Peptides against a protein of PDB entry 4GXB. Designs and how they scored, part 58

Target 1, 277 residues: chain A of PDB entry 4GXB
Amino acid sequence: VPTEEVSLEVLLSNGQKVLVNVLTSDQTEDVLEAVAAKLDLPDDLIGYFSLFLVREKEDGAFSFVRKLQEFELPYVSVTSLRSQEYKIVLRKSYWDSAYDDDVMENRVGLNLLYAQTVSDIERGWILVTKEQHRQLKSLQEKVSKKEFLRLAQTLRHYGYLRFDACVADFPEKDCPVVVSAGNSELSLQLRLPGQQLREGSFRVTRMRCWRVTSSVPLPSGSTSSPGRGRGEVRLELAFEYLMSKDRLQWVTITSPQAIMMSICLQSMVDELMVKKS

## One batch from the design tools (peptide; made by RFdiffusion4, then SolubleMPNN)

Design b2_p14_6_s2 (from b2_p14_6, 4 letters changed)
Fold by OpenDDE base, seed 4:
Structure b2_p14_6_s2 (fold): chain B 277 residues (1-277), chain A 14 residues (1-14)
Amino acid sequence: as target 1 above (277 residues)
Amino acid sequence: MSVEYEGPLPHEVL
């Protein structure tokens, strides 16, 4: 791609648009720095955020596709998809809420975390009780961002990334699940017919390995599943999990977001390794 | 196509 100056739109978690002037040849870090500069985010806080490729749904929700890597050209990565549904989103890229303390010390950092957290609550990514919701709304009305975040940090799935509904082979074959990644785990929420909501927690520390597979389903002659068009690529995330002492079991998640799930796993592992060192 | 990642073993991370 020829090197040209272009206007690139980067969204915050709440859908706020940040327009930056960049070169088509600018790498992910260059674009991130441009976004930071536009927001007046200090350089020492840039590392707490990343750029993500997402698909914007009709309801304005984001389906995370992947994290943009360092070698990528964000302008090319998003425009090559030739669909306006694809967006670049700025989001925090750490898992431990302790790092919020560093980010919250800065006004811009605080605003970014606040906007993200509000959005995550509104989208149901963070799980809140009725009472907690009332408290959060009161703090939001008062624009008490620090207090809002402190309360939010105590909530279930704070800092998690929620994925679209998908299918897993756990606890049974073809179980409909909602996967969330955070706090060094994959949370699998499932509701089987006639059953209560169940949650499976899979800690990354108990995962021996994981893999992403891409396959094209063979045309099964049975016309029965109308929705998967001929040639749709199936993505799966499989991980080998230590269920009990000396018992490893594979769990497979079938999802278009399998790549993003694997990125989350790696990112959580990397963060744990940094903390241990 | 498969991409494999090795996760930490419990005894190494805990």
Scores: peptide ipSAE 0.033, ipTM 0.623, DockQ to the pose 0.113
Fold by OpenDDE base, seed 3:
Structure b2_p14_6_s2 (fold): chain B 277 residues (1-277), chain A 14 residues (1-14)
Amino acid sequence: as target 1 above (277 residues)
Amino acid sequence: MSVEYEGPLPHEVL
């Protein structure tokens, strides 16, 4: 691609648009720095954020596709998909809420965390009771961003990334689940007809390994479900989990976001390793 | 109902 100056749109978690002038040849870090500069985010806080490729759904929600890697050219990565549904999103890229303290020391960092957290609550990624929601709303009305975040940090699935509804083979085959990644786990939420919400917590520290696989469904002649077009690649994340002492079991999640799930797993492991060092 | 699978951490992951 010829090196040209272009205007690139980067979205915040709340859908706020940040327009940056970059080169088509700028790598992920260059674009991230440009976004930081546009936001007046200090250089020492840039490392707490990453750029993600997402697909914007009809309802304005984001389906995370993957984290942009250092070697990537964000402009090329997004435009090569030839769909306006794909966006670049800035989001915090750490899991431990303790790092919020570093980011919150800066006004811009605080604003970014606040905007993300508000959005995550509104999208139902962070789980809140009625009372908690009332408290959060009161703090939001007061524009007490620090207090809002402190309360939010105590909430279930704070800092989690929620995926689109998908299918798992656990607890039984072809179970519809909602997967969330955070706090060094994959949370699998299942609601079967007439049953209460069930959640399976899979701690990354108990995963022996994981893998992403891609398969092309063979055109079996008979009535495949009407909605999957001929030849759609099926992505699966499989992980081997220590269910009990000396009992390993494979769990397989079938999802278009399997790659993103694997990125989350690796990222959570990496962060845990940094903390132990 | 949360199903938490508890057990010893695999040494290979730590």
Scores: peptide ipSAE 0.020, ipTM 0.568, DockQ to the pose 0.054; fails the geometry check
Fold by OpenDDE base, seed 1:
Structure b2_p14_6_s2 (fold): chain B 277 residues (1-277), chain A 14 residues (1-14)
Amino acid sequence: as target 1 above (277 residues)
Amino acid sequence: MSVEYEGPLPHEVL
């Protein structure tokens, strides 16, 4: 692509638009720096955030596709898809809430974390009780951003990324699940008709390995699940998990977001490695 | 079926 100056739209978690002037040849870091400059985010905090490719749903919710890699050209990555549904989103890119302390020291960092957290609560990514929700609303009305975040940090699935409803072979074959990644785990939530919400926790430290596979469904005649058009690529994340002493079991998640799930796993492992060093 | 990503956990994590 010829080098040209362009206006690129980057969204915050709440859908706020940040327009930056960049070159079509600018890499992910260059675009991230441009976004930081536009927001007045200091350079030392840039590393706490990343750019993500997402698909915007009809309700304005984001389906995370992947994290943009360092060698990528964000303008090309988003425009090559030729769909207005695809967006670039700025989000925090660490898992340990202890890093919030560094980010919250800056006004802009605080605002970014606050906006993300409000959005995650509104989307149901962070799980709240009725009482917690009342407390959060009160703090939001007072615009007490630090206090809001401190309360939010104690909530279930704070800092998690929630995926779209998908299918897993756990606990049984073809179970509808909602997967969330965070706190060095994959959480699989299952609600069967007439049953209580069940959650399976899969800690990354008990995963021996994982893989993402793509397959083209063979035109087998009969049981088309109505929503998957003929010929859509099926993505699966499979991981081998230590269920008990000396018992390894494969768990397979079928999801269009399997790549993003694997990126989350790798990112969580990388962060754990940094903490041990 | 194509394998796109395969990642073992580092020994230091497990």
Scores: peptide ipSAE 0.033, ipTM 0.625, DockQ to the pose 0.105
Fold by OpenDDE base, seed 2:
Structure b2_p14_6_s2 (fold): chain B 277 residues (1-277), chain A 14 residues (1-14)
Amino acid sequence: as target 1 above (277 residues)
Amino acid sequence: MSVEYEGPLPHEVL
């Protein structure tokens, strides 16, 4: 692609548009710096955020596809998909809520965390009771952003990334699940026939390994579920989990977001390693 | 392509 100056749209978690002038040859960090400059975010806070490729759903929610890598050209990465559904989103890229303290010291950082948290609550990524919802609304009406975040930090799945509904082979084959990543775990929410909602926690510290696989289903002659067209690529995340002492078991999640799930796993592990050093 | 990542064992991370 020839090097040209272009206007690139980057979205915040709440759908706010940030327009930046960049080169088509600018890498992910260059674009991130341009976004930071546009927002007046200090340079020392840039590292707390990342750019993500997402698919915007009909309801305006984001399906996270992947984190943009350092070597990528964000303009090319998004435009090459030839669909307006694909967007670039700015989001915080750390898992430990303790890092919120550093970000919240700055007005712009505070605003970004606030906007993200409001959006995550509205989308049901953060689990909120009726009473907590009332308290959050009161704080939102008062525009008490710091107090809002302090309350939000105590909520279930604060800081988690929620994925679209998918399928797992645990606890049974072909179980419909909703996966969320955060707090050094994968949370699997499932409802079995005739049962209440259950949540399984898979801590990354108990995962020996994981892999992403892509396969093209062979046309098996039998009941193709009518919605998956013959020949759709199937993505799977499989991880080997320490279920009990000396007992490893593979768990497989079938999801178009398997790549993003693996990125989250690696990112959580990396953060844990940094904290121990 | 299968990308395999090794997670740390509990005794290495704790």
Scores: peptide ipSAE 0.031, ipTM 0.614, DockQ to the pose 0.113; fails the geometry check

Design b2_p14_6_s3 (from b2_p14_6 with E2S F5Y L6E)
Fold by OpenDDE base, seed 1:
Structure b2_p14_6_s3 (fold): chain B 277 residues (1-277), chain A 14 residues (1-14)
Amino acid sequence: as target 1 above (277 residues)
Amino acid sequence: MSVEYEGPLPFEVL
């Protein structure tokens, strides 16, 4: 692609548009710096955020595809898909809420975390009770962003990334689940027929290994899972988990977001390594 | 001493 100046749209978690003038040859960091400058985010806070490729759903929700890598050209990465459904989103890229303290010291950082958190609550990524929801609404009405975040930090799945509904082979084959990544775990929520909502926690520290596989389903005749057209690539995330003492078991998640899940796993592991150093 | 993080067994009722 020839080097040209272009206007690139980057979205915040709440769908707010940030337009930046960049070169088509600008790498991910260059674009991130341009976004930071546009928002008046200090340079020392840039590292707490990343650019993500997402697919915007019909309801305006984002399905995270992957984190943009350092060597990527965000303009090329998004435009090469030739669909307006694909967007670039700015989001915080750390897992430990302790890092919120650094970001919240700055007005712009505070605003970004607040907007993201409001959006995550509205989307049901953060789990809230009725009473907690009332308290959050009251704080939102008062525009008390710091207090709002302090309350939100105590909530279940704060800081998690929620994936689209998918399928796992645990606890049963072809079990419909909602996966969320955060707090050094994969959380699998499921509701079996006639049962209460259940959540399984898979801590990254108990994963021996994980892998992403891509396969093309053979045209087998009858069992059309209704949504997968003939020839769609099947992505799976499999991890080997220490279920109990000396008992390893493979768990497989079938999801178009398997790549993003693996990125989250690696990112959580990397953050844990930084904290141990 | 390998801190066996006995994480909670997968799947608690919410």
Scores: peptide ipSAE 0.020, ipTM 0.576, DockQ to the pose 0.046
Fold by OpenDDE base, seed 2:
Structure b2_p14_6_s3 (fold): chain B 277 residues (1-277), chain A 14 residues (1-14)
Amino acid sequence: as target 1 above (277 residues)
Amino acid sequence: MSVEYEGPLPFEVL
């Protein structure tokens, strides 16, 4: 791609647009720095955020596709998809809520975390009781961002990324599940017919390994669900999990977001390694 | 990476 000056739109978690003037040849870090500068985010806080490629759904929700890598050209990465549904989103990229303290010390950092958290609650990524929702709303009305975040940090799935509904082979084959990544785990929520909502927690510290597999389903003459065209790539995330002492079991998640899930796993592991060092 | 044993089975009823 020829080097040209372009206007690039980067979205915040709440859908707020940040327009930055960048070169088509600017790498992910260059674009991130441009966004930070536009927001007046200090340089020392840039590392707490990342750029993500997302698909915007009809309801305005974001389906996370992947994190943009350092060598990528964000302008090219998003425009090459030739669909207006694809967006670049700025989001916090750490998992431990303790790092919120560093980010919250800055007004811009606080605003970013607040906007993200509000959005995550509104999208149902963070799970809230009716009473908690009332408290959060009261704090939001008062614009008490710090107190809002402190309360939010105590909520279930705070700091998690929620994925689109998908399928897993655990606890049963072809189980519809909602996967969320955060707090060094994959959470699998499922509701089997006639059963209560169940959640499975898969801690990354108990994963021996994981892999992403890409496959093209063979045209089996069986009724493919209406809407998956012949030849769609199937992505799977499989991980080998220590279920109990000396018992390893593979768990497989079939999802178009398998790549993003694997990125989350790696990111959570990396953060844990930094803390142990 | 050493796999750490952290106890109970993944699934809980909510």
Scores: peptide ipSAE 0.022, ipTM 0.588, DockQ to the pose 0.088
Fold by OpenDDE base, seed 3:
Structure b2_p14_6_s3 (fold): chain B 277 residues (1-277), chain A 14 residues (1-14)
Amino acid sequence: as target 1 above (277 residues)
Amino acid sequence: MSVEYEGPLPFEVL
């Protein structure tokens, strides 16, 4: 692609648009710096955020595709997909809420975390009781961003990424599940027919390994599953989990977001390693 | 050190 100056739209978690002028040849960090500059985010806080490729759904929700890597050209990465549904989103890129303290010291950082958290609550990524929701609403009405975040940090799935509904082979084959990644785990929520909502917690510290695989379903003649076009790539995340003492079991998640899930796993592991060092 | 992570039961009722 020829090096040209372009206007690139980067979205915040709440859908707020940040327009930056960048070169088509600018790498992820260059674009991130441009976004930071546009927001007046200090340079020392840039590292707490990343750019993500997402698909915007019809309801305005974001399906995370992947984190943009350092060597990527964000303009090329998003435009090469030839669909306006794909967007670049700025989001915090750490898991431990302790790092919120560093970010919240700055007004812009505070605003970014607040906007993200509000959005995550509104999208149901963070789980709230009726009472908690009332408290959060009161704090939001008062525009008490710090207090709002402090309360939010105590909530279930604070800081998690929620994925689109998908399928797992655990606890049984072809189980519909909702996967969330955060707090060094994959949370699998499922509701089997006639059963209550259940959550499985798969801690990364109990995963021996994981892998992403891609397959092209062979055109099996008869069972037209109505929705998958002929030749759609199937992505799977499989991980080997220590279920009990000396008992390893593979769990496989079939999802278009398998790559993003694997990125989350690696990122959570990396952060844990940094904290232990 | 065998970190016997007695992991939570994979699925708890919510």
Scores: peptide ipSAE 0.020, ipTM 0.575, DockQ to the pose 0.046; fails the geometry check
Fold by OpenDDE base, seed 5:
Structure b2_p14_6_s3 (fold): chain B 277 residues (1-277), chain A 14 residues (1-14)
Amino acid sequence: as target 1 above (277 residues)
Amino acid sequence: MSVEYEGPLPFEVL
């Protein structure tokens, strides 16, 4: 692609549009810096955020596809998909809420975290009780962003990334689940017939390994559900988990977001390694 | 109800 100046749209978590003038040859960091400059985010806070490729759903929700890598050209990465449903989103890129303290010291950082958190609550990514929701709304009405975030930090799945409904082979084959990544775990929420909502926690520290596989289903005869187009690539995330002492078991998640899940796993591991050093 | 799979780890995650 020839190097040209272009206007690139980057979305915040709440869907706010940030237009930046960049070169088609600008790498992910260059675009991130341009977004930061447009928002008046200080340079020392840029590292707390990343650019993500997402697919915007019909309801306006974001399905995270992957984190943009350092060598990528965001303009090319998004435009090459030839679909307006694909967007670039700015989001915080750390897991430990302790890092919120650094970001919240700055007005722009505070606003970004606040907007993201409000959006995550509205989307049901952060789980709230009725009473907690009332308290959050009261703080939102008062525009008390710091107090809002402090309360939000105590909520279930604060800082998690929630994936689209998918399928796992645990605890049973073809079990419908909702996966969320955060706090050094994959949370699998499931509701079996006649049962209450259950959550399985898979800590990354108990995962021996994980892998993403891509397969094209063979055109098998009768049971092609009409919604999976003939020839759609099936992505799976499999991880080998220490269920108990000396007992390893593979768990497999079938999801179009398997790549994004693996990126989250690696990112959580990397952050844990930084804290141990 | 949350099901957590915990126990002593014989190895560390790489």
Scores: peptide ipSAE 0.015, ipTM 0.574, DockQ to the pose 0.054

Design b2_p14_6_s4 (from b2_p14_6, 5 letters changed)
Fold by OpenDDE base, seed 3:
Parts: structure tokens; sequence; C-alpha cells
Structure b2_p14_6_s4 (fold): chain B 277 residues (1-277), chain A 14 residues (1-14)
């Protein structure tokens, strides 16, 4: 691609559009810096955020595809898909809510976290009770962003990424699940007919390893999952989990977002390693 | 079936 100046749209979690002028040859960091400059985010806070490739759903929700890597050219990465449903989103890229304190010291950082948190609540990524929702609304009406965030930090799945409904082989084969990544875990939520919501927590510290696999289903087997056309690539995330002392078990998640899940796992591990140093 | 990524984690036995 020839090096040209282009206008690139980057979305915030709340759907706010940030237009930046960048070169087609600008790498992810260059684009991130341009976005930061446009938002008046200080340079020392840039590292708390990342650019993500997402697919915008019909309801305006984001399905996270992957984190843009350092070597990528965001303009090329998004435009090469030749679909307007693909967007670049700015989001915080750390898991420990303790880092919110650093970001919240700055007005722009505070606004970004607030916008993300509001969006995550609205999308049901953060789980709230009726009473908590009332409290959050009251704080939102008062525009008390710091207090809003402090309350939100106590909520279930604060800071998690929620994935689209998918399938896992745990606790049984072909279980419909909703996976969320955060707090150094994968949360697998399952609701079977007539049953209460069940949650399996898989701590990354108990994962011996994980892998992403891709496969093309052979046309032979009649068990076509109702929604996948013949020949669609199947992505799976499998991890080997220490269920009990000396008992390892593989858990496999079948999801188009398997790559994003693996990125989350690695990112959570990396953050844990930084904290131990 | 292709393996795209495999990441070993050190067992932190808590």
Amino acid sequence: as target 1 above (277 residues)
Amino acid sequence: MSVEYEGPLPHVVL
C-alpha cells in the first residue's frame, strides 16, 4: 500500500468517534498516539489502552475479534476486511482495577474509563443487581464519574471482556456458554433449560497450557450446528486445567472469538508476571 | 486441524 495520509475512525466503547489523520503506513502505536493526542490523553497514560479490531453487531454491540498487534497497520487491518461492520475500538488493556487509580488521576483518562464502564454495564458485561443499578443511575445523573467507577469496581465482572455465545465441552459436550475474560480467569456461564445460571471459573494460574486450533469441518457429519454454513472455519480454544491435585483436564471452547480469548489469556498472564516482578 | 498457538504456563501451585 502506498504511504498516504488518510482519515481513520477509532471508536470509544460508547460509540464516540475519534477521527485521526494518520499515514497508511502508521503502525498500531502511531495510531494509538494519534488517538491519544486527539483526546488530549497524556503520553504516560497511552500504555493503559490498546486498539482492538471489533465487529459491530446489528444492535451496536461490539464483538471483539482481536487486539491489534504492534507490527500491524491499523488502516490496512480494518480496510482489508472490506466490510463496514469492522471497526477499531480504543479500550483499556489492563485487568487489575488498581491501575484505574493511575488513569483516573487524569480527566481524559477518567472520562475514558467512565465511558467504557457505562457501556459495559449497558451491554450486560458487568453484572448488576437492581439496587446497584439504581445507585449507578443516581451517580450517572449527578455526573459523579469517580464515585461511579468506584462502585462499578466492586461489581461482578468489572473489567471483563464478554464474548458472544458459544459452545464448550464443559461441563458436558456441546454446552452453550457465555465466556468472559477478566480477573485472571475465564468465566463460563451456562444456563440450561429450567436451571439456574451456572458459572465455571477457570483461573489462568491453574491453566498448564492453552492452544487455538482451526479446522474446516468435513461435509460428512450430519450434525451441522444450525448456524454454520458448510465449510466455515471452526476455531477452538482449548486449555489444560488443573481441576484438582494432579488431575489435569482439557476444556475446549468452540468460538469464532477463540483468538481473542487466547489474547486475553496471554495478556492476563503477562500482567500477573509484571505484578510479581 | 492446525494449531495456531500454544502457550505453556508455569504451574503456580497455590
Scores: peptide ipSAE 0.034, ipTM 0.619, DockQ to the pose 0.081
Fold by OpenDDE base, seed 1:
Structure b2_p14_6_s4 (fold): chain B 277 residues (1-277), chain A 14 residues (1-14)
Amino acid sequence: as target 1 above (277 residues)
Amino acid sequence: MSVEYEGPLPHVVL
């Protein structure tokens, strides 16, 4: 790709557009620095955020595809897909809410965390009771961003990334689930017909290993799930989990976001390793 | 079937 100056659109979690002038040859960090500069985010806070490739859904929600890697050229990564539904999003890239303290000391960092948290609540990524929702609305009306975040930090699935509805083989084959990643776990929410919402927690510290596989379904005639086009690549995340003492079991999640789930697992492990050092 | 990513957990020795 020839090196030229281009305008690149980067979205915040709330859909706010940030336009940056970059080179087509700028790597992920260069683009991130340009976004930070545009927002007046201090250099020492850049490391708390990452750029993500997402697919914008019809309702404006984001389906996370993957984190952009250091060697990538964000302009090329997004434009090569030749679809306007793909966007680059800025989001916080740590899991431990203790790091919020560093970020929220700065006005811009505070605003970014606040906007992300509001969006995550509105999208149902963070789980709130009716009373908590009332309290959050009151704080939002007062524009009390610090107090809003402090309350939000106590909420279920704060800081989690929620994935699109998918399928798992746990607790039984072909279970419809909603997966969320955060707090060093994968949370699998399951609602079976006529049953209450169930949540399974899979802690990364009990995973022996994980893998992402891709396969092309053989044209076997029968069970076309209506939503998957014939010939679409099937992605799966499988992990081997210590269910009980001396009992390992494979759990497989079938999802177009299997790669992103794997990235989350690795990122959570990496953060745990940093905390132990 | 292609394996795209495989990650062991270095901190978990089973």
Scores: peptide ipSAE 0.031, ipTM 0.620, DockQ to the pose 0.109
Fold by OpenDDE base, seed 5:
Structure b2_p14_6_s4 (fold): chain B 277 residues (1-277), chain A 14 residues (1-14)
Amino acid sequence: as target 1 above (277 residues)
Amino acid sequence: MSVEYEGPLPHVVL
């Protein structure tokens, strides 16, 4: 692609559009800096955010595809897909809520975290009770962003990234699950028929390894579920987990977001390593 | 109900 100046749209978590003028040859960091400049985010806070490739669903929800890597050209990465459903989203890229303190010191940082948190609550990524919801709404009406975030930080799955409904082989084969990544874990939520909502917590510190596999289902004449078009690539995330003392078990998640899940795992591990240093 | 699988962490070199 020839180097040209282009207008690139980057979305915030709440769908707010940030238009930046960049070169088609600008790498992820260059685009991130342009977005930061447009938002008046200080340079020292840029590192707390990343650009993500997402697919916008019909309901306006974002399905996270992957984090844009440093070597990528965001303009090319999004436009090469030739679909308007793909967007670039700015989101915080750390997991420990302690880092919120650094970001919240700045007005723009505070606004970004607030907007993201509001959106995550509205999308059901952060789990709230009726009473908590009432309290959050009251704080939102008062535009008390700091207090809102402090309350939100105490909520279940604060800071988690929630994935689309998918399938796992745990606790049983072909279990419908909702996976969320955060707090150095994968949370697998499932509701079996006639059962209460169950959550399996898989701590990254107990994962020996993980892998993403891609397979094309053989055209088996069996009518697999009507939603998987014949020939769709099946992505799976498998991780080997220490279930108990000296007992490793593979858990496999079948999801088109398997790549994004693996990115989250690596990111959580990386953050833990930084904290240990 | 959250099922946390707790056990002694072997020295898993992540």
Scores: peptide ipSAE 0.020, ipTM 0.546, DockQ to the pose 0.054
Fold by OpenDDE base, seed 2:
Structure b2_p14_6_s4 (fold): chain B 277 residues (1-277), chain A 14 residues (1-14)
Amino acid sequence: as target 1 above (277 residues)
Amino acid sequence: MSVEYEGPLPHVVL
C-alpha cells in the first residue's frame, strides 16, 4: 500500500468515534499514540491500552477478533477485510484491577475506564444483581465515575472479555457455552437442558498448555447446522487442564474467536510473569 | 487437516 495520509476511525468501548490522521504505513503503536494524543491521554498511560480488531454486530455489540500486533498496520488490517462491520477499538489491555489505580488518577484515563465499564455492564459482560444495578445507576446519574468504578471492581467478571456464544466439549460434547476471559482464567458459562446456569472456571495457572487449530470440516453427510457452509474454517482452542491432583484433561472450545481467546490466555500469563518478577 | 495456528507460541505454564 502506498504511504498516504488517511483518516482512521478508532472506536471506544461505548462506540464513541475517535478520528485520527495517520499514515497508511503507521504501525499499531503509532496509531495508538495518535489516538492517545487525540484523547489527551498522557504518554505514560498509553501502555495500559491496546487496539483491537472487532466485528460490529447488528446490535452494535463488538465481537473481538484479535489484538493488533506491534508489526501490523492498523489501517491496512481493517481495510483489507473489505467490510464495514470490522472496526478498530481502543480498550484497556491489562487484567489486574490494581492497575486501574494508575489509570484513574488521570481524568482521561478515568473517562476511558468508566466508558468501558458502563459498556461492559450494559452488554452483560459484567454480572450485576438488581441491587448492584440500582447502585450503579445512581452513581452514573451523579456522574461519580470513581465511585462507579470502585463498585464495579467488586462485581463478578469485572475486567473480563466476553466472547460470543460457542461450543465446548466440556462438561460434555457439544455443550453450548459463553466464554469469558479475565482474572487469569477462562470462565465457561453453560446452561444444560433443564438445569440452572453453571459456570466452570479454568485458571491459566492450571493449564499445562494450549493451542489454536484451524480445520476445514470434511463434508460429513449428516445435517450439520444449516448456517455453516460447506468448507467453512473451524477454529478451536484446546487446552490441557489439571482438573485434579495428577489428572490432566483436554478441553476444546470451538469458536471463531479461538485466536482472540488464545491471545487473552497469553496476555494473562504474561501479566502474571511480570508480577512474579 | 488441522493446521496449528501460527500465532503466538503456545505457552506452557505447568
Scores: peptide ipSAE 0.026, ipTM 0.606, DockQ to the pose 0.058

